Peptides against a protein of PDB entry 8YR4. Designs and how they scored, part 119

Target 1, 309 residues: chain A of PDB entry 8YR4
Amino acid sequence: PRGSPALQLVVLICLGLMGLERALNVLVPIFYRNIVNLLTEKAPWNSLAWTVTSYVFLKFLQGGGTGSTGFVSNLRTFLWIRVQQFTSRRVELLIFSHLHELSLRWHLGRRTGEVLRIADRGTSSVTGLLSYLVFNVIPTLADIIIGIIYFSMFFNAWFGLIVFLCMSLYLTLTIVVTEWRTKFRRAMNTQENATRARAVDSLLNFETVKYYNAESYEVERYREAIIKYQGLEWKSSASLVLLNQTQNLVIGLGLLAGSLLCAYFVTEQKLQVGDYVLFGTYIIQLYMPLNWFGTYYRMIQTNFIDMEN

## One batch from the design tools (peptide; made by RFdiffusion4, then SolubleMPNN)

Design b2_p19_1_s4 (from b2_p19_1, 12 letters changed)
Fold by OpenDDE base, seed 3:
Structure b2_p19_1_s4 (fold): chain B 309 residues (1-309), chain A 19 residues (1-19)
Amino acid sequence: as target 1 above (309 residues)
Amino acid sequence: MEEEYERELKEREEELRRE
């Protein structure tokens, strides 16, 4: 944001908090490993209690699931509200100014409600796209890269290769299946709108329908439209289940290969029991935000199409 | 989880269309 030093400082703090979230994503599995190793070694209670307390504190800062529920993520989201409001207002004013620069012929050919809907879609698409790129897509890709580097440096090059192949295959299949399913979702949404329009038209013409005793005919036409919608909804939902199952299979195969390799290196005394637990915990932690990657990709694609129209 | 987020996004897109 050019012109407000305070908002620039808030953006820098938010970027610092994003860096802290990436550090927490590495530290939490490491502290969990250390607890398992201390338990295996029958370490003194005081050392164990400090490590457990530190782990729980780091886990509170990180949060659970998608990472959106952590203290650091909530603090970042709270600080970002002012930046989002400033950006939204600036985009809205730019679109509004541009609409006033357009020819009278362009405005006379369109209803004012259509013009406002284009402005609102444009503002929401730009602001939404930027927020999803900065807070979801880029951080998830960064966590994958950090994970590959971490496993390559602290375990073995084979672990880095397994994570690289697993995540590359996961991302590629997620994109391909998401692009494929987008056709079914568009067809479903088009049929949903057509079904809703028929219901609205029938209800707006209620007097005419009553005059001709055509209620049964309108109900049957609406039933046919619902059945057609449900056939497209089923294809959309089934394609989502197929995406989730494909993602689960890729992560399951990566987890299997890496867990077997960890177990082997633990038997060879090259790794500790805690390193086996770290690998499993870290892979599951990388999987949680990746489950949403298909949704983020689709939203990005939709927002680009809505900006071109 | 993805279905819940797709529903929350659809609900939020519908709220943003009603305002």
Scores: peptide ipSAE 0.021, ipTM 0.598, DockQ to the pose 0.096
Fold by OpenDDE base, seed 4:
Structure b2_p19_1_s4 (fold): chain B 309 residues (1-309), chain A 19 residues (1-19)
Amino acid sequence: as target 1 above (309 residues)
Amino acid sequence: MEEEYERELKEREEELRRE
């Protein structure tokens, strides 16, 4: 934001908080490992209690794996409201200024309500896309990279390879299935709008329908439209279940392969029992934000299409 | 637009909460 040093400072604080979230994502599994190791070693209560208290505090700062529920994330979101409002207003004013620079012929050929709706869609698309990229997509990709580096350095290159292959397969399948699913969702939304339009037209013509005693005919036409909608809704919902099941299968296979390898290394005394627990908890933690990646990808795709129109 | 995404977000949160 050019012209407000206060908003520049808020952006820097938000970037610092994003860095802190990435650090928490690594530290929380490490502290959980340390608890398991201290329990296994029958360590003194004071050391255990301190480590547990520190873990719970770090977990409070991190939140429950949905990037929106942690104290640090909530604080970032709260601080970002002012930056978002400033950015939105600036984009709206730029669009509005540009609309006033357009030719009189362009304005005479369009309804003012369509122009305003295009401006609003353009603003919401740009601001939404930027927010999703900065706060959801980039952080999730960063966590994956950090995870691969961490497992490659502190465990073995094979663990980093398993995580890389699982995450790459997960992302690829998520994109492919989401693109396939988008066709069913578009068809559902078009049929929903057509079904709603038919209901509105029938109700607006209520007097005519009553005059001709055509209520049964209009109800049957509406029933047919609902059945068509439900057939498309079923395809949309079934495609979501297929996405979730495909994602769960990739997670399960990755967790199985990595857990077996980790268990083997623990039996060989190359890793501790806590490292097995760290692997499982860290993998599950990486997958939590990835469950939303399909939604984010679709939002990005929709926002790009809305910017081109 | 936000309502459709919020609905999908809620549907997925409900699915994830059933696991």
Scores: peptide ipSAE 0.017, ipTM 0.592, DockQ to the pose 0.032
Fold by OpenDDE base, seed 2:
Structure b2_p19_1_s4 (fold): chain B 309 residues (1-309), chain A 19 residues (1-19)
Amino acid sequence: as target 1 above (309 residues)
Amino acid sequence: MEEEYERELKEREEELRRE
């Protein structure tokens, strides 16, 4: 944001908090490993209690688990509200100024409500796209890179290779299957709009339908439109299940390969029991944001298309 | 999760259609 030093400071704080989230994503599995090792070694209670308390505190800062956002993420989101509002207002004012620069002929040819709706969609798409790129996509890619580096340096090059292959295959399949699904979703949405338009047209012509006693005919035409919609909806939903299952299979195979290799190295006393737990915990932690990657990728693609129109 | 998010997106797009 050019012109407000306070908002620039908030952006810098949000970037710092984003860096802290990446550090927490590495530290939380490490502290969990240390707990397991201390339990295995029958370490003194004071050392164990301190490590557990530190782990729980780091886990509170990180968040994670089904549905709990971490304290750091919530604080970042809260601080970002003002930056988002400033950015949205600036984009809206730019669009509004540009609309006033357009010719009278352009304004006479369009309904004012349609123009405002295009402006609101454009603003929402730009601000949404930027937020998703900065706070979801870039951080997820950074976590993958950090994970590959971590496993390559602190375990063995083979673990880094397994994570690299698993995540590369996961991302590639997610993109390919998401692009394939987009065709079914577009067809579904087109048929949904056509089915809705048919219902609206029938209801607007209610007097004519009553005059001709054509209610049964209009109901049957609407039924046919619903059946056609449901056939496309089923393809869209089934393609989502296929995406989720493909993602689950890739992560499952990566987890299997890495867990077997880790277990083997633990039996050879090259790794500790805590390292096995760290590997499993870290892979599951990398998987959680990746599960949403297909949705983010699609949203980004849709927002780009909506900005070009 | 992805279905819930797609539903929330649809609901938000429908709210933006009712206004």
Scores: peptide ipSAE 0.018, ipTM 0.581, DockQ to the pose 0.115
Fold by OpenDDE base, seed 5:
Structure b2_p19_1_s4 (fold): chain B 309 residues (1-309), chain A 19 residues (1-19)
Amino acid sequence: as target 1 above (309 residues)
Amino acid sequence: MEEEYERELKEREEELRRE
C-alpha cells in the first residue's frame, strides 16, 4: 500500500513474523530431539530442565495444529486485520468506480441487488485469494522446501528424497482428485439452488397452492428434489473422503518408509534415538497444513473464475 | 477439518448473500 507508511511497516512486521514461524517449525523438532537424546544419555537435570523449558517456550510461540493457535501466528493475524480492511476497502472502491463507468445499457439489464452482489463477490474473491496465497499456500510450500533441505543436509540424501517424493506425490494427487471432485461439487450446488428455488416459488405461490389443495403435490415434488440433491451430496462427500484417504495413505507410506530407514540407521549407530523422534514429529508437522491444501486449491480456482466473470 | 472449512466458507458465502 503506497499511500500509508504505517501499513507498509505492518506488512513488513507480518512478513518478519512469517519468517519466524518458519524458523520455529524447524527449531521445535530439533529441541524435542535434544530432549530425547539428553534423556537417553542420562544427562544432568539442569541441562535437561533448561532444554525442556526452552522447548515449551518455542512450542508456545509456534502453537499447535495448523499453526493458527501459536502466539506468533495470532500476533500476525491481529496486525493483518488493518491491512486486510485497507485492501478490501480499496478493492471495493475500485469495483464501485468501475461499475459507475459501465454503460447505462449494462445497468438497465441488471437488478441493482445483482450488481451489488457481483461487487461484493469480486471484492471477497480478490482479498480472499491474496490472503490464502500469502498466508497459507506460500508458507506451506516454503516449509516443504525447508524440510527437504534440512533432511538432506542433516540426515541423509535418502531422507530428503523420501520427503520430496512423498510431498510431490501428495500435491499432485491432491490437485488431480480435487479437479475430479469439482464436477460433483458443481452439480451439487446447481441442484441445491434448483431445490431452494422450487421451495421459494411454492411459498411465494402459497395462496394458489391452497386454492387448488396442491400442498401434498408440492411437498412430494420438494421431497424428490431433496432426494436428488442428497444423491449428489453423497457423491461430493464420498469424493472428499476418498481425497482424505488418498492423502493419508501417501503420508502413511512416506512416514513408514522414512521411519523404517531411520530405525535402521539408529540400530547401526549412525543416528541417535532422538533423530527417529524428530523425523516422525517433523513429517506430522508438515502434514497438518497440507491437509487443507485441497481446500486452498479449490478456493484459488473458484476465486480466479469469479474474477474472470 | 476440510469439511468444517468448506462449511465455514459456505456460511461466509451465505452471510455475504444475506447482506
Scores: peptide ipSAE 0.021, ipTM 0.597, DockQ to the pose 0.109

Design b2_p19_2_s1 (from b2_p19_2 with H7R T13V E18K E19R)
Fold by OpenDDE base, seed 3:
Parts: C-alpha cells; structure tokens; sequence
Structure b2_p19_2_s1 (fold): chain B 309 residues (1-309), chain A 19 residues (1-19)
C-alpha cells in the first residue's frame, strides 16, 4: 500500500509469518520423526520429554491437526484485517469514481440498485481474488516446492521425483476436472435463478393466480422447474465426487509408491523407522490444503468473470 | 473421512465473495 509506512510494515510482518508457516510445515514432521526414533531407540525420558514438548509447541503454532487454524495463521489473519480494509476501501473508491465518470446514458439505462450491485461485485471480486492468490494458492504451491526440495536433499532423488509427479498430476487433473465441472455448476446456477424467479413472480402475482384459480398450475410449473434443477444439481454433485475420488486416487498412488520405497530403504538400514512416519505425515500434510485447490481455482475463475462484466 | 474438497468457504468468505 503506497502512502502508509505502518501498513507496509504490517504487510512485511504478514509475509514473514507466511515464511514461518512454511518452516513449521517442514519442522513439525521432522520433530515427529525424531520422537518415533527416540521411542524406537528407548532413549532417556529427559530427551524424549523435551522433544515431545517442542513438537506440541510447534504443532500449536502450525495448527492443522483438527482443521483448526494455528496460532501463526490466526496472528497473520488478525494483522491482515487492516490491510484488507485499506485495499477494499481503495478499490471501492476507484470503482465509485469510475461510475461517476461514466456517461449519463449508461446510468439512465440501469437502476441504481443494479449499479450498486455491480460496484459491490467488482470490489469483492478484486479483494477476494487477491486474498486467495496470496494466502491460499501461492503458499500451497510453495509448500509443494519446499517438499520436493526437502525429499530430494534428505531422502533420495527418487522421493523428490515421486512427490513431483504426484503433485503435478494432482494439480493438472484438479484443473481439468474443475474446468469440466464448471459447465455443470453454471447450468445449475442458471436454472436455480430461473426457478427462484418463477416462484417470486408467482407470489408477486398472487391475487391474479387466485382470481383464475391457477394455484395447482403454478405449483406444477414450480415442481417441473425443481425437477429440472435437481437433474443439474445431481450432475454438479456427481462431478464433485468424481473430482474428490480422482484426487484421492492420485494421492493414494503417490503415498503407496513413496511408502513402499521408504520401507525398502528402512529394511536396508539407509533410513530410520521415523523417516517412514515422516514421509507419510508430510504427504498427508501437503494433501490437506490441496483439497481446497479446486475451490480456489473456481473462485479465481468466477472472480475474473465478475471483473469482466 | 476425506473432507469433501469443496467445503464451502466459511460463510464469511462466501459473504465476502458474494459482495
């Protein structure tokens, strides 16, 4: 944000906290590995207790175990509120200024409520897109890259390759299936709006419907519209299940290949038992935010379409 | 349970996106 050094400092702190979250995503599995190794070696209680306490503290900072946001993420979100408000207000004022610069002919052709709805959609589209890119998409991609580097350096190049292939296939299939699914969702939303409009029009004309004793006819037309909607909803929901199952299969295959390879290296005494647990924990940890990637991709696409209108 | 990928963004995020 140009003009407020305080907000610039808050942005830098938020970026630093995002970097800390990336470090925690590597450290938490490492400390969990160390606990498993210490338990396997029957290490003294003092060393074990220190490592467990450190792990629990890092896990509190990271979050993610219960789907709860971690302390670092909550602190980032809290600090970002002021930056978001500043950005939102700036976009809103830019849109408002632009609306006042538009021709009188454009304003005469539109109702004031429609103009406000366009302005609101524009503001939220820009602000939402920026927030999803910065806080969800970019961090998830960064965690994947960090994971590939980590496994390539500390395990073997083969582990880095498995993670790379698995995540690349996952992302590609997520995009392709989400784009395919977007057609069904658009059709569903269009039919939902048409069904709602019919219900509203029938209720606004209630006196006319009563005058003609047409209640049964209006109910039947509404039923037909609902059946048509449900047919489109089923396609949307079925396509979502297909997306989720495809994602689950890709991660399952990556987890299987990597876990078998890790188990083999543990049998050869090249890796410890804790390293097997590390691999499984880290892959599952990478998978959790990737579940939302299809949602983020769709939201980004919707926001781009809403900005073009 | 595989958390369904499309958890609807929290009602707050949906309201922020619907605005």
Amino acid sequence: as target 1 above (309 residues)
Amino acid sequence: EPEPVEREPSPEVVEELKR
Scores: peptide ipSAE 0.024, ipTM 0.618, DockQ to the pose 0.050
Fold by OpenDDE base, seed 5:
Parts: structure tokens; sequence; C-alpha cells
Structure b2_p19_2_s1 (fold): chain B 309 residues (1-309), chain A 19 residues (1-19)
């Protein structure tokens, strides 16, 4: 934000907090590994208690691994409220100014309610797009890259390769299946609007419907429209289940391959039991935000189309 | 049951996108 040094400082603090979240995402699994190794070695209580206390404190800062419920995430979200409000107001004023510069022909062809809806959609679209890119997509991609580097350096190159292949396949399939699913969602939304329009038209003409005793006919037409909608809704919902199952299969295969390889290296005494727990914990931690990636991709795509209109 | 991972954006964001 140009013009307010206070909001620029808040943005820098939020970026610093995002960097801290990335560091916590690496440190929490490491401390958990260390606890498992210390328990296996029957280490003295003082070292174990200090490591457990440090882990719990780091876990409080991180939260539930989704990055949404931790102290650092909550502080970031709280500080970002003022930046979001400033950005939203700026976009709203730019859209409003642009609407006043548009030709009289454009205004005469549109109802005031449609113009307001375009302004509100434009503002929400820009603000939403920026928020999803900066706070969800970019951090998730960063955590994947950090994970690949970490496993390649501190484990074996094979673990880095498994994570790379698993996450690349996951992201690619998520995009491809989400693009395919978008057709079913558009068809569902079009039929929802048509079904709603029929209900509104029937209710606005209720006196005429009652006069002709056509109530049963209008109810049957509405029922047919609902059945047609539910057929499209089923396709949309079934395509979502297929997406989720495909995602689960890819993560399951990556977890299987990496867990078997880790177990093998533990049996050869090249890795410790804690390293097996670290790998599993880290993969599940990467999976939690990736679950939403299809939603973020769809929202980004929708918001981008709404900005071009 | 694993919560269906496409949580629709919060009902507020869906309502804001549906408005």
Amino acid sequence: as target 1 above (309 residues)
Amino acid sequence: EPEPVEREPSPEVVEELKR
C-alpha cells in the first residue's frame, strides 16, 4: 500500500510471520523426531522434558498443521484485517470512479442493481484473488519446495525425489480434474438459476395459477426442474469425490513408497525410528493445505474471469 | 469421515460470490 507507512510496516510484519510459519513447519517435525529418538534411547528425564516442552511451545505457535489455528497465523490474520480493508476500499473506489466514466449507453442498458452487483463482484474478486494467492497458494508451494530440499539434504536423494514426484503429480491431477469438474459446476449453477427463476415466476403469478387451478401443474414443473438440478448436482458432487479420491491415492502411494523406504533404512541402521515418524508427520502436514488446492484453483479461475468482464 | 476437502469457501464467501 503506497501512502501509509504504518500499513507498509504491517505488510512487512505479516510477511515476516509467514516466514516464521515456514520455519515452524520444519522445526515441529524435527522436535517430534527428537522426542521419539530420546524415548527410544531411554535418555535422561531432564533432556526429554526440555525437548517435550519446546515441542509443545512450537506446536502452539504453529497450530494444527494447517497453519489456520496457530498463534502466529491468528496474529497474521488479525494484523491483515486493516490491509484488506484498505485494499478493498481502494478497489471499490477505483471501480466506482470507472463506472462514472462509462458511457451513458452502458448505464441505460443496465439496471442499477446489476451495476452494484458488478461493482461488488469486482471488489470481492480482486481482494479474494490476492488473498488466496498470497496466503494459501504461495505458502503451500513454498512448504513443498522446503520439504523437497530438507529431505534431499538430511535424508537421501530418493526421499526428495519421492516427495517431488508425489507433489508434482498431486498438483497436476488436481488442476486437470478441477478444470474438468468446472463444466459440471457451470451446468449445475445454470440449472439452479433456471429452477429459481421458475419458482419466482410461479409465485409472482400465484393469483393466475390459483384462478386456473394450475397449482398441481406448477408443482410438477418445479419437481421436474429440481430433478434435473439434482442430476447435475450429483455429477458435480461425484466429480468432487473422484478428485478427493485421486488426491488421497497419490498421497497414499507417496506415503507408502517413502514409509517402506524409511523402514528399510531403519532396519539397516542408517536412519533412526524418529526419522520414520518425521517422514510420516511431514507428508501428512503437507497434505492438509493441499486438500484445499482444488478450491483455491477454482476460485482463482472464477475471480480471474470475473475481472476480465 | 474425512471432511470433504473442498470445503466450499465459508458460507460467507460463497454468499459473497453468489451475490
Scores: peptide ipSAE 0.023, ipTM 0.598, DockQ to the pose 0.053
Fold by OpenDDE base, seed 4:
Structure b2_p19_2_s1 (fold): chain B 309 residues (1-309), chain A 19 residues (1-19)
Amino acid sequence: as target 1 above (309 residues)
Amino acid sequence: EPEPVEREPSPEVVEELKR
């Protein structure tokens, strides 16, 4: 934001908080590992109690796996409200000024309500896209990269390779299945709009329908439209279940391969029992935001298409 | 926590993200 040093400072604080979230995603599993190791070693209660208290405090800052419920994320979201409002208003004013520069022929061919709807869709699409990229997509990709680096440096290159292959396969399948699913969702939404339009047209023509005693015919036509909608809804919902199951299978295979390898290294006394728990905890923490990645990709793709139209 | 099914962000969150 050029022109307000206060909003620039808020952006820097939000970027700092995003960096802190990335640090917490590494520290929380490490502290959980340390608790398991201290419990295994039967360490003194004072050391254990301090480590547990520190873990719970870090977990409060991080939140419960979606990242969105953590104190740091909530503070970031709160501070970002003013930056989002400034950005939204700036985009809205740019679109509005551009609409005023468009030819009189363009304005005469369109209803003012349609122009406003295009402007609102344009502003919401741009601001939504930027927010999803900066706060959800980039952080998730950063957490994956940090995870690969961490496991490659502190465990073995094989763990980094497993995480890399698992996450790359997960992302690729998420994109491919989401693109495939988008066709079913578009067909469903088109049929929903057609079914709603038919119901509205029938209700607006209520007097005519009643005059011709055509109520039973309109109900049957509406029923046929609902059945057609439900057939498309089923395909959309079944494709979502297939996506979720594919994602779960990929993570399950990665967790299996990495957990077996970790267990093997623990038996060889190269790793501690806490390192096994760390691996499982870290993979689950990476999985939680990745479940939303298909939704973010779909929203990005939809908003990009809505900007071209 | 309910498994994050790709809950379509609640119509409210989609509307808040469309607002």
Scores: peptide ipSAE 0.024, ipTM 0.603, DockQ to the pose 0.046
Fold by OpenDDE base, seed 2:
Structure b2_p19_2_s1 (fold): chain B 309 residues (1-309), chain A 19 residues (1-19)
Amino acid sequence: as target 1 above (309 residues)
Amino acid sequence: EPEPVEREPSPEVVEELKR
């Protein structure tokens, strides 16, 4: 971004965070291997516990298998919001200004109904997604229940309890934070529609705008509407980062508790090294689809509200 | 991998999921 040293610094920080994500992608497997080796060698509990704790901390920073829900990724996404908004606003203003420079013949040839129809095609698509989301949500809930039963039967009741508490807390917080976030999203969407309507109205009145040489005035009004939209968009996007970080924290705590307990039982020769690997892998596998649960819940909730209105 | 951004599925991803 030319002209804002603050945004240039944010871009550099985001690039640094992307480098850190790459380092974590190498370090996490190394620490995981080290845990497996220490378990195989029957290393002292203190060394094992520190290595496990360090691994879980690195996994918290990295997030799931993709790193998309990790603390570092969330921080990057949070910082990038302002850079995205700057770029979007610049592009939107350039397009809008260029539209006002186009010939009267170009404006007279376009029906406003085509611009609205592109918007409406986006909304009607949500109903077809509802069935897809239900078919993804139900299996995900089933996999959680199967996981709780599996760990309760094959490991110990304590593992089943950890998974139960972790997943129940995850789902509950996901719902509560998503419902809270819905207010910000609705406000954003309402302001987006209002901003778009103003742009359409300005373009419909193109002849009047040209007659009064008011192109600069209409561009400035559009800019103010975009700035107001971007204030609401930031709240929406920041609330999403908060959701993802809350989810990451809950899974991180569950992974920490379960991994420490599993490692302890391996040292006591009650479980095998393979059981430790299984537990960690299974929890991560349960977490992957759960990352979308907030999106699914939101989409379901939106469709229900849109069906009641 | 698609970030678990509650990306409103871009109209393109919504059209791809409709196909």
Scores: peptide ipSAE 0.024, ipTM 0.590, DockQ to the pose 0.038; fails the geometry check

Design b2_p19_2_s2 (from b2_p19_2, 6 letters changed)
Fold by OpenDDE base, seed 3:
Structure b2_p19_2_s2 (fold): chain B 309 residues (1-309), chain A 19 residues (1-19)
Amino acid sequence: as target 1 above (309 residues)
Amino acid sequence: EPEPVEREPPEEVVAELEA
């Protein structure tokens, strides 16, 4: 935001809070490891109680591992409201100014309601895309990179390689299957719109339908349109289940390989029991935001298509 | 239950993208 130094400071604070969330995603598993190790060693109650209290406080700041419900995330979201409103208003005014610069012939060929809906969709698509990129996509990629670095430095290069291969395969399969799935979703949405248009046309012409006693015929045509829609909906939903299952298998294989390797190193006394718990906890934390990655990718693609139209 | 990986973004974020 070039016009307000106050909003620039808020953006910098939000970026600082995003950095703090990334640090918490590393620290929470570490403190949980330390609790397990202290319990295994039968450490004195004072040390254990301090570590547990510190862990619970860090977990309160982080939230449920989704990054959406933690105190730091909520504070970031709260501070971002003013930046979002400024950005939205700026995009809206740019689109509105551009619409006024367009030729009278362009406006005469379109209904005012269609023009407003295009302006609203354009504003929304731009602001939403930016918010998803900054708050969801970039942080998720950063957590993966931080995870690879952490495991490579503090465990072994083999753990970093397993996480790298698992996450690379996960992201690649998510993109490929989401692109394949997008065809079924577009076909479903097109048939939904056609089914809705038939229902609206039949209801607007209800006098004509009654005059010809064509009610049964219109109901049958609507039923056929619904059956055709449900056939496309099933393909869309089945493709989503396939995506989710593929993602689950990739994470499961990564978790299996890493957990077996960790268990082996614990038996060799190179790692502690708490390090096994850390690995499992950290992989689950990386998996939680990755569940949304297919949605973010689809939204990015939809918003790019809506900006080109 | 396998939490469906494509959770729809919170309705607030869908509303911000459809608005």
Scores: peptide ipSAE 0.022, ipTM 0.595, DockQ to the pose 0.048
Fold by OpenDDE base, seed 4:
Structure b2_p19_2_s2 (fold): chain B 309 residues (1-309), chain A 19 residues (1-19)
Amino acid sequence: as target 1 above (309 residues)
Amino acid sequence: EPEPVEREPPEEVVAELEA
């Protein structure tokens, strides 16, 4: 935002808060490890109570790993509202000015309401896509990289490799299965629109349907359209369950391999019991935002397709 | 029930994208 130093400062604060979220994602598992180690060592209550209180405070700042529930994320989202509004207004004004520069032939061929709807969709798609990339996709990828570096440096290169392979396989399968699933979702949406159109046409022609006593025939045609829709809906929903189960299996295998390796290193006295708990906590924490990655990928694809049309 | 992993983005975010 070149014209407002106040909005530039808000952007810098939001970037600083994003950096703080990344730091919290490392610190929260470390403090949880420290609690487990202090409990194992039967440390004095004062040290334990301080570490627990500090952990709970950090966890309040971080939230439940879904990003949106933490105090820092909520504060970032709140501060970003004015920046988003400024960006949206700027994009909308750029689209509107460009529409006014377009040839009279282009305007005569399109209804004003259709042009406005294309402009609004274009603005929403661009601003939404940018926000999801910056605040969800990039941070999630950063947390994975930070996790790989952390485990490679503080545990062993084998832990970093397990996390790398697990997350790479997870992301690849998420993309491939989401792309496959998109075909079923498109077919479902097309049949939903066709079913809705039939219902609207039947209701608009109500007098004609009543005159010919064709009510039973229209109800049966609508029933057949619903059954066809539900067959496509089932494929869409079943493909989602398959995606979720595939993701859960990949994370489960990564958690199993890493947990067994961690348990082995604890038995060899190379790691502490708290380090086992840290590994499990950190993997689960990485898993939570990754659950949304399929949604983000689909939204990115939809927005690109809507911009090409 | 394990909430399906494609949690629909909060209805507000879906509404901002479909609007």
Scores: peptide ipSAE 0.022, ipTM 0.580, DockQ to the pose 0.048; fails the geometry check
Fold by OpenDDE base, seed 5:
Structure b2_p19_2_s2 (fold): chain B 309 residues (1-309), chain A 19 residues (1-19)
Amino acid sequence: as target 1 above (309 residues)
Amino acid sequence: EPEPVEREPPEEVVAELEA
């Protein structure tokens, strides 16, 4: 945000909080490992109690679990509201000024409501795209890289390779399958708009339909449009299930390979029981944000197409 | 049931992008 030093400071604080989230993503599994090792070794209660208390505090800061936002993430989101509002208003004013510079022919060819809808979509597309890139995509990629480095340094190089191959395959398949699904989604949306337009046209012509006793014909025509829509919706939904299942299989295979290898090294006394728990916990932690990657990729693609039009 | 992994971005953000 050029021109407001206060908002620049807020952006720097938000970036610092994002860095803290990355550190917590490494520390939480480490503390959990340490608890398991201390329990296995039958360590003194005082050491165990301090480690458990520290873990719970770090877990509160991190959040994590199915959709639970941590204190650090919530604080970041709260501070970012003012930055988002400033950015949105700036984009909106730029679009509005550009619309006033457009030719009278462009304005006469479009309804005012359509122009406003284009302006709102343009604003939401730019601000949404930036937010998803900065707060979701980049942090997820950073966590993967940090994970690969951590496993390569503190575990055998084979663990770093398994994580690298698993995450690379996951991301590649997510992109490829999402691009394939985009065709079905576009066809579905086109048929939805056509079905809605037909329903609106029938309702606007209600008096004419009633005059000709054509109610049964219009209902059957609407039913056929719904059946066509549902056929496309099924393809979209089935392709989503296929994406999710493919993602689950890739992560499952990575988790299986790494967990078996870790269990083997624990049996050889090269690793501790806590290291097995750490690996499983860390992989599941990486999997959670990756679940949204297909959605983020689709949104980024849609927003780019909407900005070019 | 495993929640479908493509959680739609919060309905507010999807609604803002599809509106």
Scores: peptide ipSAE 0.022, ipTM 0.583, DockQ to the pose 0.050
Fold by OpenDDE base, seed 2:
Structure b2_p19_2_s2 (fold): chain B 309 residues (1-309), chain A 19 residues (1-19)
Amino acid sequence: as target 1 above (309 residues)
Amino acid sequence: EPEPVEREPPEEVVAELEA
């Protein structure tokens, strides 16, 4: 936002809060490890109570694992409202100015309501795309990279390799299966629109349908359209289950390989019991935002295609 | 029912992106 130093400061604060979220994503598992190690060592109550209190406070700031949004994420979202509104208004004014520069012949061929809908769609697509890139995609990729670095530096290099292979395979399969699934979703949406159009046309011609006693014929045509829609809906839903199961299998295999390796190193006294718990909690923490990655990828692709058309 | 893990963004967010 070049015109407001106050909004520039808000953007910098939001970027700082995003950096704090990345730090919390490393610190929360570390503090949880420390609790498990202190419990195993039968440490003094004062040290344990301080570490537990610190963990709960960090978990309140982070959120995610409790199904709630964290305080830092909520504060970021709150501060970003003004930046989003500024960006949306700027895009809307640019689109509106461009529409006024278009030829009279273009305006005479279109209804004013259609022109406004194109302007609103263009604004929402640009602002939505930017929000998903900045707040979901980039942070998720950053957390994966930070995780690989952390496991490579503080664990054996084999753990960094397992996380790298697991996350790379997860992302690749998520993209490939999402692209495959997008064909079924497009076919479903096209058939939904066709089924809705048939229902509207039949209802608009209600008097004609009654005059010819054609109600049974229109109901049968509508049933055939519904059956065709449900066949496409089933393919869309079944492809979603296949995606989720594939993702679950990849994470399960990564968790199995890493947990077995961690258990082995604990038996050799190279790692502590808390390090086993850290690995499991950290992998689950990386998995939570990745569940949305397929949805974000699809929305990004759709918005790019809608901007090119 | 376990919500499918691809939580469809709330229909409002999809409608705002498809609108």
Scores: peptide ipSAE 0.022, ipTM 0.577, DockQ to the pose 0.051

